Peptides against a protein of PDB entry 8RAJ. Designs and how they scored, part 57

Target 1, 54 residues: chain A of PDB entry 8RAJ
Amino acid sequence: LPAENEDPDKAVVDLHRSPPKTKDPDLTPSGIIAKVKAGDMTQETARELLLAMR

## One batch from the design tools (peptide; made by RFdiffusion4, then SolubleMPNN)

Design b2_p24_6_s1
Fold by OpenDDE base, seed 3:
Structure b2_p24_6_s1 (fold): chain B 54 residues (1-54), chain A 24 residues (1-24)
Amino acid sequence: as target 1 above (54 residues)
Amino acid sequence: MAAERERREREMRELEELAREAER
């Protein structure tokens, strides 16, 4: 079985645990949308992030 | 099923609009 390297660095961006580091390329507005499309982020979390960047 | 998909697709469009506003 190829060990799928589940990259352990899927830091679930918990908005309640850390302010959005606007320097993380994965936390750009476009990166947030990409995570939602990939199923790696909820629509609710993405909405809260995008509203906090406004 | 179809109504939930349509809701999710609408919410995704709203998120894409918010993302375009936050990128300005």
Scores: peptide ipSAE 0.589, ipTM 0.900, DockQ to the pose 0.561
Fold by OpenDDE base, seed 4:
Structure b2_p24_6_s1 (fold): chain B 54 residues (1-54), chain A 24 residues (1-24)
Amino acid sequence: as target 1 above (54 residues)
Amino acid sequence: MAAERERREREMRELEELAREAER
C-alpha cells in the first residue's frame, strides 16, 4: 500500500471547519501569509482569518 | 496574464498589511 504521506502540515485552514483547539502556529498572521505563499491557503480564507484577528 | 499576476501581487501586499495590523 503506498503510505499516503498525508503531510500533517497540509491542514487546509478552512474557516467553515471548527478551529483546531491547538495553538496552531499556522493560525498566526505570519503563518497565514506563509500558507498563502505556499499555495496551501486561498487569499480569500486568509483575508477572512486576518480580519477576524483584528 | 500580466494583469492577473499584477492583481495577485497587489492582493498579497494587502494581505501582508492586514497581517501586520493583526500582529499589533
Scores: peptide ipSAE 0.588, ipTM 0.900, DockQ to the pose 0.606
Fold by OpenDDE base, seed 1:
Structure b2_p24_6_s1 (fold): chain B 54 residues (1-54), chain A 24 residues (1-24)
Amino acid sequence: as target 1 above (54 residues)
Amino acid sequence: MAAERERREREMRELEELAREAER
C-alpha cells in the first residue's frame, strides 16, 4: 500500500494539546527552530512553545 | 523587501535566544 496520506496538518503542534510524552526531536527547542526554518511552524507558535519550556 | 527580511532575521534571532534559554 503506498503511504499516500500523511496529512501535513497533523504536524502542527497544538499548544492546547498535552505535549506528547514522546521523544519527538521536533519538540526540542532546537527542533522547534528547525520547523520554523523549514516553514512547518509559524514564528508565533514557536515563540509560545519556547516560552512555555522556560 | 529588505526591511521585511531584516525583520524576519531579527525575529529568528530572538527565537534562537529563547531556544537557548529553554535548553538550560
Scores: peptide ipSAE 0.590, ipTM 0.901, DockQ to the pose 0.630
Fold by OpenDDE base, seed 5:
Structure b2_p24_6_s1 (fold): chain B 54 residues (1-54), chain A 24 residues (1-24)
Amino acid sequence: as target 1 above (54 residues)
Amino acid sequence: MAAERERREREMRELEELAREAER
């Protein structure tokens, strides 16, 4: 069985390491909120992302 | 416990507002 190692670290958007790619559906404002609710993103990182999208 | 939950729920509402503003 190919365990698709979806590296959970690829889901963590580090603004210091990689600017938000607007092509990632998980980096939409709604996708960011979904990640925070899932526990896959911190509220702090989400806030920084959402403020940078203004 | 209750105060931390209330804080998190407040911060989530603020994030949801920021998200609605970033979707415009």
Scores: peptide ipSAE 0.590, ipTM 0.901, DockQ to the pose 0.591

Design b2_p24_6_s2
Fold by OpenDDE base, seed 2:
Structure b2_p24_6_s2 (fold): chain B 54 residues (1-54), chain A 24 residues (1-24)
Amino acid sequence: as target 1 above (54 residues)
Amino acid sequence: DEEERRRREERFEELERLAEEAER
């Protein structure tokens, strides 16, 4: 039985996937609120950003 | 602290209002 050479390179997840261009997710008012809910943004920073969008 | 929780909730409601104003 020929041992099928399992090519060990098939498990190289191409880590050279260019970081998804985070289109700077236009920090939409809803996106800011979502970051505060996730704990990824302070309420103070969120307030400053939302006031600057007014 | 229940008072600190209430102050956090009140400030969060202010942010939701500011977000609704910024979406108009």
Scores: peptide ipSAE 0.602, ipTM 0.904, DockQ to the pose 0.624
Fold by OpenDDE base, seed 3:
Structure b2_p24_6_s2 (fold): chain B 54 residues (1-54), chain A 24 residues (1-24)
Amino acid sequence: as target 1 above (54 residues)
Amino acid sequence: DEEERRRREERFEELERLAEEAER
């Protein structure tokens, strides 16, 4: 009898984990700049993202 | 501090140039 490997990774989807409001910030170059202007992103993170798009 | 403000503005202008380059 093959032992049914009950997959023990029922990751308890914490239904109380508010889905990260990843509205994927429109990771357009312009969207990144807008987030920095709004104070929603650091200049460092914005620089790393913009350099990765080159 | 006016020097800190100027340094933030200069770094922001660098980000705007990087954004323009990434849109091409």
Scores: peptide ipSAE 0.602, ipTM 0.903, DockQ to the pose 0.647
Fold by OpenDDE base, seed 4:
Structure b2_p24_6_s2 (fold): chain B 54 residues (1-54), chain A 24 residues (1-24)
Amino acid sequence: as target 1 above (54 residues)
Amino acid sequence: DEEERRRREERFEELERLAEEAER
């Protein structure tokens, strides 16, 4: 019986699956303002978050 | 529109004040 060359190289589980860059940008007051300036957050959502942080 | 720009700036200055208050 010819030895099945199971190529063991196909089981490189890429452990370099970068952990999801959940840099949760800490929703710091400054981080919220930066997201609004970038257009990544609405002024309404930013207001609600900032009012919850006081 | 210059009036629309001014209204956006005034609303943004309100958010900056709320952010400064939340940092204290």
Scores: peptide ipSAE 0.600, ipTM 0.902, DockQ to the pose 0.610
Fold by OpenDDE base, seed 1:
Structure b2_p24_6_s2 (fold): chain B 54 residues (1-54), chain A 24 residues (1-24)
Amino acid sequence: as target 1 above (54 residues)
Amino acid sequence: DEEERRRREERFEELERLAEEAER
């Protein structure tokens, strides 16, 4: 069985590393800001997401 | 270190403005 490389990064929305396969229902503008504050998202990824929502 | 902190804070304030714009 190929080991499913469970990328431990399934929680980090990184637009450069994975297109969001899940629209986390928590990817609201406020949810993005909360992830950045928690250290679960980079400011760069957050900026790109927020610009794409405008 | 203080300049990098200020630049991080300024970028974060830009994100908060972009979030407020995306919520409208």
Scores: peptide ipSAE 0.588, ipTM 0.899, DockQ to the pose 0.682

Design b2_p24_6_s3
Fold by OpenDDE base, seed 2:
Structure b2_p24_6_s3 (fold): chain B 54 residues (1-54), chain A 24 residues (1-24)
Amino acid sequence: as target 1 above (54 residues)
Amino acid sequence: MEKAKEEREKKMKELEELAKEAEE
């Protein structure tokens, strides 16, 4: 029976993918400013969040 | 149009100051 060479190279899940440092950059003061600059957050919402982090 | 840009820039500067104070 021909053993078809199923190339086992599909999915070395690189276990060395460092977990994305789960400092959600979106929850940092700098991440909030970045969202406002991108237009993904209003200045008012950003102000409320930053004042709540103080 | 210039006044609305200047007001937005002023508010962005205030937010950057608040963000700095929240990181300290």
Scores: peptide ipSAE 0.603, ipTM 0.900, DockQ to the pose 0.536
Fold by OpenDDE base, seed 4:
Structure b2_p24_6_s3 (fold): chain B 54 residues (1-54), chain A 24 residues (1-24)
Amino acid sequence: as target 1 above (54 residues)
Amino acid sequence: MEKAKEEREKKMKELEELAKEAEE
């Protein structure tokens, strides 16, 4: 089976590709910071999300 | 490599401040 090298960049939450589901408990301000620290979100996307939440 | 680490750490601190403001 070809290991689909799913580019790890496709797993990053992109604000431009999907509107932030404000109902996702993982998209709290603290959850966003946790995703950035885990490498699951870019610092740029996190900044845009946090600025939209204030 | 050190400058890129310092820039990432600075941006992380700015994000933590923005996250605090968004929790209030």
Scores: peptide ipSAE 0.585, ipTM 0.895, DockQ to the pose 0.589
Fold by OpenDDE base, seed 1:
Structure b2_p24_6_s3 (fold): chain B 54 residues (1-54), chain A 24 residues (1-24)
Amino acid sequence: as target 1 above (54 residues)
Amino acid sequence: MEKAKEEREKKMKELEELAKEAEE
């Protein structure tokens, strides 16, 4: 009996999902200010981050 | 309402100064 190994469960896991380029926008001082201006970051969190970068 | 906007703008200017000092 020819074992037709039609294993249809080779879901081509496209391993070429480029890891999401989480370019974490380097939390550059300028990037932090931009997030605060956009409303995506609080002024308090931004102050703590900027003080930790000094 | 105007005072809260002015305080927020003052704090933004202080953050911009801290950001400049963190880039040096």
Scores: peptide ipSAE 0.604, ipTM 0.901, DockQ to the pose 0.612
Fold by OpenDDE base, seed 3:
Structure b2_p24_6_s3 (fold): chain B 54 residues (1-54), chain A 24 residues (1-24)
Amino acid sequence: as target 1 above (54 residues)
Amino acid sequence: MEKAKEEREKKMKELEELAKEAEE
């Protein structure tokens, strides 16, 4: 019997996987504002991101 | 409805100021 103990904890999130080098131009201060205006980001999340970039 | 729009617009201006400060 293959006990498919898919141990969900084996999502080894390789924390050493370099965060994708998405120099996402969408994460610039101007890109954040654009996402908020588009409705793709909340004002609250945008505020947190902008404060972290300061 | 008008007050909630005005509050969102005010918060958007505050975010635009924060974005300017984060770009400097």
Scores: peptide ipSAE 0.603, ipTM 0.899, DockQ to the pose 0.721

Design b2_p24_6_s4
Fold by OpenDDE base, seed 2:
Structure b2_p24_6_s4 (fold): chain B 54 residues (1-54), chain A 24 residues (1-24)
Amino acid sequence: as target 1 above (54 residues)
Amino acid sequence: MEEERRREEERMEELEELAREAAE
């Protein structure tokens, strides 16, 4: 069976992990919107993250 | 196709509003 190299870079943002208090520019409200626009995040996941940051 | 793009744009505008509220 060819091992399809599923790119391990689908960091499934585990929504059950407390939002990392890390200044990761990728987890800011603007960084979340940028990931959705890039197709790297679903609108549903983005909505849940943004609502949890409110 | 045009209606789906419009609905995607409307959902992105809603997310951008939520992102603004989460950044205040």
Scores: peptide ipSAE 0.577, ipTM 0.894, DockQ to the pose 0.612
Fold by OpenDDE base, seed 4:
Structure b2_p24_6_s4 (fold): chain B 54 residues (1-54), chain A 24 residues (1-24)
Amino acid sequence: as target 1 above (54 residues)
Amino acid sequence: MEEERRREEERMEELEELAREAAE
């Protein structure tokens, strides 16, 4: 079975552990939505991120 | 199952609205 490359470096953006590095292309509003749709981010974390970008 | 999917879709629409406002 090919090991699912869980890319362990897709840092689950823990808002409580590090301020959002505004230079991560994965932390754009569109990138956040894409992560939620992929199951790589919770709706709660996405909501907190998007509200902090306002 | 249909109601749960609808609630997930509604919550995604709310997030897409917040993402639009954060992109302006």
Scores: peptide ipSAE 0.575, ipTM 0.893, DockQ to the pose 0.572
Fold by OpenDDE base, seed 3:
Structure b2_p24_6_s4 (fold): chain B 54 residues (1-54), chain A 24 residues (1-24)
Amino acid sequence: as target 1 above (54 residues)
Amino acid sequence: MEEERRREEERMEELEELAREAAE
């Protein structure tokens, strides 16, 4: 069985950590929506992140 | 099933609105 390289760089966005000032393209408002649409983020997590960016 | 999908779509529209406001 090819070992699925689970890329360990799924940074679990710890919602209780101060919003990372990381210009991570994945943590832009559009990147958050893209992750939800891909099933890589819950709607609840996305809502909390987007509200914290407001 | 159709009602659940509609509720998911409505919640996605709300998230897209929040994402627009967070991008301004």
Scores: peptide ipSAE 0.577, ipTM 0.894, DockQ to the pose 0.598
Fold by OpenDDE base, seed 1:
Structure b2_p24_6_s4 (fold): chain B 54 residues (1-54), chain A 24 residues (1-24)
Amino acid sequence: as target 1 above (54 residues)
Amino acid sequence: MEEERRREEERMEELEELAREAAE
C-alpha cells in the first residue's frame, strides 16, 4: 500500500495563534464553511474559529 | 440515517449563521 504521505501541514489553524492577518481565502468565514463542507475541517473547529472572529 | 442527516444539516445552518455574523 503506498502510504500517501498526507502532508500534516494542512494548516492546523492554531486558535491560540493570533489570527494571521493573511489574505488566505481559506480563513475567511466563507472559506471556513467551505472547508467543513469539503471534510477538511471539523464543525467544532469551525465553530470555535467563527466565534473568535466576532 | 434520515435523523442523523437532519441533525447535520441543522448544525451546518448554525455554522452558516455564525459565518454571516463573523463577516459583518
Scores: peptide ipSAE 0.578, ipTM 0.893, DockQ to the pose 0.620

Design b2_p24_7_s1 (from b2_p24_7, 9 letters changed)
Fold by OpenDDE base, seed 5:
Structure b2_p24_7_s1 (fold): chain B 54 residues (1-54), chain A 24 residues (1-24)
Amino acid sequence: as target 1 above (54 residues)
Amino acid sequence: TVETVIEALLAGDLETAEALALAM
């Protein structure tokens, strides 16, 4: 079975990396919810990211 | 606010969470 080379460069949002630069549209509150809705992010990870923005 | 987005997300209401987040 060919291993689908899922490009490892889908930026795993490292929760331990410096606070999300507010300039990444994918790390806005709306971008986070969009990823959860797409199944690209867990609700738990989204909660942790949103909690770090308050 | 981010708090209201979190509350909607915790409730499992992704539609409300999206609407609130887009209003930010």
Scores: peptide ipSAE 0.648, ipTM 0.938, DockQ to the pose 0.667
Fold by OpenDDE base, seed 2:
Structure b2_p24_7_s1 (fold): chain B 54 residues (1-54), chain A 24 residues (1-24)
Amino acid sequence: as target 1 above (54 residues)
Amino acid sequence: TVETVIEALLAGDLETAEALALAM
């Protein structure tokens, strides 16, 4: 079976992990919407992340 | 605001959500 090279740089946004102390550009409101638009994030995950930024 | 980004996202208006999110 070809090992799916899951690109280790796809930071799986774990909603249960403490927010990274680094401004992950992928965790900004614009980065979240960009991932949804690209199909790399679900609308539900994006909603939960954005709700946690309030 | 984050609330207006969420509202646009929930409406399926990704273009408005992107524009609002880029203005933050």
Scores: peptide ipSAE 0.648, ipTM 0.938, DockQ to the pose 0.669
Fold by OpenDDE base, seed 4:
Structure b2_p24_7_s1 (fold): chain B 54 residues (1-54), chain A 24 residues (1-24)
Amino acid sequence: as target 1 above (54 residues)
Amino acid sequence: TVETVIEALLAGDLETAEALALAM
């Protein structure tokens, strides 16, 4: 089976690896929802990120 | 607000969640 090329540009937003820099366009509420719609983020991870912005 | 985005996301309404998130 060909190894699924894990696209190295999938920035897995690991909540444990860095506090969300307020300048990352991918960590805006709209950027988070866009990743969920694209299938690049789980609903659970998106919820945790959004909760941390309150 | 972020709370209304979370509520729409939890409901599975990604269209409403996107519209609310783009208005922030």
Scores: peptide ipSAE 0.647, ipTM 0.938, DockQ to the pose 0.689
Fold by OpenDDE base, seed 3:
Structure b2_p24_7_s1 (fold): chain B 54 residues (1-54), chain A 24 residues (1-24)
Amino acid sequence: as target 1 above (54 residues)
Amino acid sequence: TVETVIEALLAGDLETAEALALAM
C-alpha cells in the first residue's frame, strides 16, 4: 500500500492522544483562535485545547 | 490569561480572544 503522503504540516490534533509537546505555532492560544476564525476548528475543540493549557 | 481568552471565545468575541491570546 503506498503510504499516503499525509502532508506533515497537517498534524491532526487528537486531544485524546497526549497533549502536543511541540511548540507548534498552530497550537498556541493565538493559533487556536486563528483556526476558529478561519472555520478550521470548532469552538468546542478550541475550548478543550485552551483548558488543557491552564 | 488563558481564562480570559476562553471567556471571550465563549462570548463569540473572536477579535478580543485573538488580541488576548497574542499578548500571552
Scores: peptide ipSAE 0.649, ipTM 0.938, DockQ to the pose 0.717

Design b2_p24_7_s2 (from b2_p24_7, 13 letters changed)
Fold by OpenDDE base, seed 1:
Structure b2_p24_7_s2 (fold): chain B 54 residues (1-54), chain A 24 residues (1-24)
Amino acid sequence: as target 1 above (54 residues)
Amino acid sequence: SVETVREALLAGDLEKAEELALAM
């Protein structure tokens, strides 16, 4: 199966889009912190996501 | 608040950031 080149550009979190009230547990403040602790997210990305929740 | 979570995260205090995030 060809690895679908997940265009890394489609993971551009539109920081200007009000985050949908994400029922996504991964986009809660706790989920963001958990990803940073796991090494799956940078502190800068976490900072940007947390700011978008304001 | 989300701001206090962010401040703790920027300070590198992930434990405090987690505690504050769980309180939201």
Scores: peptide ipSAE 0.086, ipTM 0.639, DockQ to the pose 0.719
Fold by OpenDDE base, seed 4:
Structure b2_p24_7_s2 (fold): chain B 54 residues (1-54), chain A 24 residues (1-24)
Amino acid sequence: as target 1 above (54 residues)
Amino acid sequence: SVETVREALLAGDLEKAEELALAM
């Protein structure tokens, strides 16, 4: 039985792929602020997320 | 900017943070 050559090269995460435009309205700057205002997110978590969008 | 939104959040001014974030 031929050994299935699992080609290990298919797991190269293209680090040059532009971060998927997270069309998630919940992860926009406005969506983050809305969650903080609603009490669903801490100001510290919001700060960390906003800084990671740079 | 994201910086001014962050500064408003750290000051506890959620209204200002919202205004600035909606302008982005």
Scores: peptide ipSAE 0.090, ipTM 0.650, DockQ to the pose 0.708
Fold by OpenDDE base, seed 2:
Order: structure tokens, then sequence, then C-alpha cells
Structure b2_p24_7_s2 (fold): chain B 54 residues (1-54), chain A 24 residues (1-24)
């Protein structure tokens, strides 16, 4: 069976594709709460970040 | 809402804040 020439040009790494907005799990409401619970963030910093998401 | 999460955090109820944040 002839090996189907997989066209090497299909690896168009779209370098201009904005990296999927990987919502930094640390900057989600749940991630902020998890950091406060772990003691890695102050309640005041969490308050400021959560208010900025409004 | 983000506001109810904030209110729970300010009250020191981290468990309630987590529950509310997971429901968003």
Amino acid sequence: as target 1 above (54 residues)
Amino acid sequence: SVETVREALLAGDLEKAEELALAM
C-alpha cells in the first residue's frame, strides 16, 4: 500500500493564533479563592482582583 | 455572583466563598 504523502504543509503552526486564552486558573474566581484558602493570597488582594472582574 | 463570593470572603467564610465560586 503506498504511504499516503501526508502533506508536510498541514503543520501550519499559526504563530499568529493568539495563544488560547488559557484562563490562568490562578486568576479565575475559583483559583483566587483556592489561593486565599491555601494562605498564598491575602483577602485584600483577592478582594481587589474579584472587584476588577465585575 | 462575584459579589456574594466577595461578601463570604470578607466574613471569613472561605468554605462558603468556595461553594459560591464553584457555582459561577
Scores: peptide ipSAE 0.085, ipTM 0.644, DockQ to the pose 0.580
Fold by OpenDDE base, seed 5:
Structure b2_p24_7_s2 (fold): chain B 54 residues (1-54), chain A 24 residues (1-24)
Amino acid sequence: as target 1 above (54 residues)
Amino acid sequence: SVETVREALLAGDLEKAEELALAM
């Protein structure tokens, strides 16, 4: 039986990494807000991410 | 702008932050 390594693709958003020029919908201002509303992100993490977006 | 979204989040106004973010 192939072990399905469900690598949980938890995109560990490294808050200390310069925001990649990520066309990642998860790192857009709208994606960040959507995650906060869904309870998938803290408001503090969202603030830090938006502060890193220069 | 990202700044206005940030300001709304800092103020705790998630509804306004969403509206501003969806307008980007």
Scores: peptide ipSAE 0.082, ipTM 0.636, DockQ to the pose 0.634

Design b2_p24_7_s3 (from b2_p24_7, 9 letters changed)
Fold by OpenDDE base, seed 2:
Structure b2_p24_7_s3 (fold): chain B 54 residues (1-54), chain A 24 residues (1-24)
Amino acid sequence: as target 1 above (54 residues)
Amino acid sequence: SVETVIEALLAGDLDEAEALALAL
């Protein structure tokens, strides 16, 4: 079976992890929406992340 | 606001959601 090269730089957004102290550009509201547009994030995950930023 | 981004996202308007998110 070819090892799926899961790109180790895809930070799995763990919704249960304390928000990273680093401004991950991928965890900004705009970065979240950009991932949804690219098909790299589900709408549900994006909603949960954005709700936690209120 | 983040709330308006969520509303646009839920409406399926990803272009509006992006524009609103970039304006934060």
Scores: peptide ipSAE 0.681, ipTM 0.947, DockQ to the pose 0.672
Fold by OpenDDE base, seed 4:
Structure b2_p24_7_s3 (fold): chain B 54 residues (1-54), chain A 24 residues (1-24)
Amino acid sequence: as target 1 above (54 residues)
Amino acid sequence: SVETVIEALLAGDLDEAEALALAL
């Protein structure tokens, strides 16, 4: 079975590791929703990130 | 608002959530 290439660019957005730098395009509300649509983020993680932006 | 994005996300409407998020 070919090893599933774990894409090393899965930036696991660890909410505990750094406050989202407002300059990461991937951590904008639209970037978060885009990751959920792509299947790269769970709805739960997206909710937690968006709640922290209020 | 970010709150309306969360509401759309919780409803499972990812297209509305994206549209609302792009309007912020």
Scores: peptide ipSAE 0.682, ipTM 0.947, DockQ to the pose 0.689
Fold by OpenDDE base, seed 5:
Structure b2_p24_7_s3 (fold): chain B 54 residues (1-54), chain A 24 residues (1-24)
Amino acid sequence: as target 1 above (54 residues)
Amino acid sequence: SVETVIEALLAGDLDEAEALALAL
């Protein structure tokens, strides 16, 4: 089975990293909700990210 | 606002949360 080498470093939203540069579509409010809907992000992580954007 | 997205997310309404987030 080819190990889908999903680069684990791309999936970890570092909550301690500098506020998401508004240029990453995956870290916009809509991109965050889309990841939650896909099961790629927990509701808790999404809440924390959105709280940091207000 | 981002606050209304959070409120919809906390309510478990991901479709409303997405709609609100796309309107920002």
Scores: peptide ipSAE 0.682, ipTM 0.947, DockQ to the pose 0.688
Fold by OpenDDE base, seed 1:
Structure b2_p24_7_s3 (fold): chain B 54 residues (1-54), chain A 24 residues (1-24)
Amino acid sequence: as target 1 above (54 residues)
Amino acid sequence: SVETVIEALLAGDLDEAEALALAL
C-alpha cells in the first residue's frame, strides 16, 4: 500500500511556539472543542491549547 | 471567557464547553 501522504499542510500545532494569532478555524476555542468531540484531539491537548490562549 | 471553556472541558461537559466557546 503506498504510504498515505499525510498531507503536510495539517498544521502541526507546535504547543511550544508562541500561540499563532492564526485565524485558523481549527485553533479557535470552538474548533478545539469540536475536534475533541469528534475524537480528533485529546482533552489534554485541548486544555494545553486553551490555557495558551488565556 | 476562555477560562469558563476550560472549566467546562475539565468537568467533561463538552456541550457546555462548545456553547461557551462559540459565545467568545
Scores: peptide ipSAE 0.682, ipTM 0.946, DockQ to the pose 0.700

Design b2_p24_7_s4 (from b2_p24_7, 10 letters changed)
Fold by OpenDDE base, seed 4:
Structure b2_p24_7_s4 (fold): chain B 54 residues (1-54), chain A 24 residues (1-24)
Amino acid sequence: as target 1 above (54 residues)
Amino acid sequence: TVETVIEALLAGDLERAEAEALAL
């Protein structure tokens, strides 16, 4: 069985390293919720990101 | 709004949070 290549490029959205580029589809409200739903982002990190966008 | 997405997320309602986020 081919090993599921867990893509090691889980881009950990480092809130401290770069201001959210509003052009990154992964940093849109829908992209954030999609990552939470996929288990690739915590609800806490998602809340912090969304709070920074308002 | 982004606020309604946050409120849904804080409630643990990912389905509502997704719907609100897609409506932006």
Scores: peptide ipSAE 0.641, ipTM 0.936, DockQ to the pose 0.641
Fold by OpenDDE base, seed 5:
Parts: sequence; structure tokens; C-alpha cells
Structure b2_p24_7_s4 (fold): chain B 54 residues (1-54), chain A 24 residues (1-24)
Amino acid sequence: as target 1 above (54 residues)
Amino acid sequence: TVETVIEALLAGDLERAEAEALAL
């Protein structure tokens, strides 16, 4: 049986996709900073996400 | 504002960025 292609793309926030106005608490400014603080997001990715929210 | 969060983040001040983000 072919190994389940765990599609690694589901965890990559596509920065070029207009962030859905998802009330995803993980994509709020506070949720973004919380991920950076946890080491789950780079400061660069956080900057790009926050810039796209302006 | 989101701008103040970005400014704090660019300064490397995560504590300020968190405080500004929680104030939104």
C-alpha cells in the first residue's frame, strides 16, 4: 500500500493566498505572536502575515 | 494597531508585540 502522502502543504500558511478572513484565532495578531513565542513560527513569517493584515 | 505590533516585532521585542497584539 503506498505510504499515506501526508500532504505537508496543509501546515504551510500560503502567504500568497489572500488570508481567508478566517476568524482563526491562530491567524490573529495575538495568535501569530503566540506562535512566534512558542517557536512554531519564524519572526519573518509573522512579519509577512501581519503586513498582509494591514 | 497592527502597525505597532509589526514595529515591536521588527525591534525584536516580543513582549511589546504581545502586549500590542492583545490590545487590538
Scores: peptide ipSAE 0.641, ipTM 0.936, DockQ to the pose 0.722
Fold by OpenDDE base, seed 3:
Structure b2_p24_7_s4 (fold): chain B 54 residues (1-54), chain A 24 residues (1-24)
Amino acid sequence: as target 1 above (54 residues)
Amino acid sequence: TVETVIEALLAGDLERAEAEALAL
């Protein structure tokens, strides 16, 4: 069976690493809330990320 | 502020959290 091309560029956000000051739109407060609304992120993970940005 | 986004998220108000986050 051909290996499913799981796109290797899912940036696993390591929550235990100091959040990089990434200009990544997906790691902005708005991008985080958008992922929660889409079901792509838990509210717990979003809270931890936002607290690390404070 | 980021604090108001967190407060809205803690309250389970995703619509308010989005509005506050877009206002940053």
Scores: peptide ipSAE 0.640, ipTM 0.936, DockQ to the pose 0.697
Fold by OpenDDE base, seed 2:
Structure b2_p24_7_s4 (fold): chain B 54 residues (1-54), chain A 24 residues (1-24)
Amino acid sequence: as target 1 above (54 residues)
Amino acid sequence: TVETVIEALLAGDLERAEAEALAL
């Protein structure tokens, strides 16, 4: 089976990086909650991101 | 509000957190 090229550009949400000026749908409140539900984001990271949007 | 999303998330209620996030 060909190794699925896991695209190494999994957008590492660096909490210390200035929020990208692009409305990344993955960085919306709904996108964050969707990642938590999928197990792709921790609740702690989601909380920190949401707090930064307040 | 974003605050109600955080509160729902902290409560472990992902369904409410999603509903609140869709209401923003």
Scores: peptide ipSAE 0.639, ipTM 0.936, DockQ to the pose 0.691

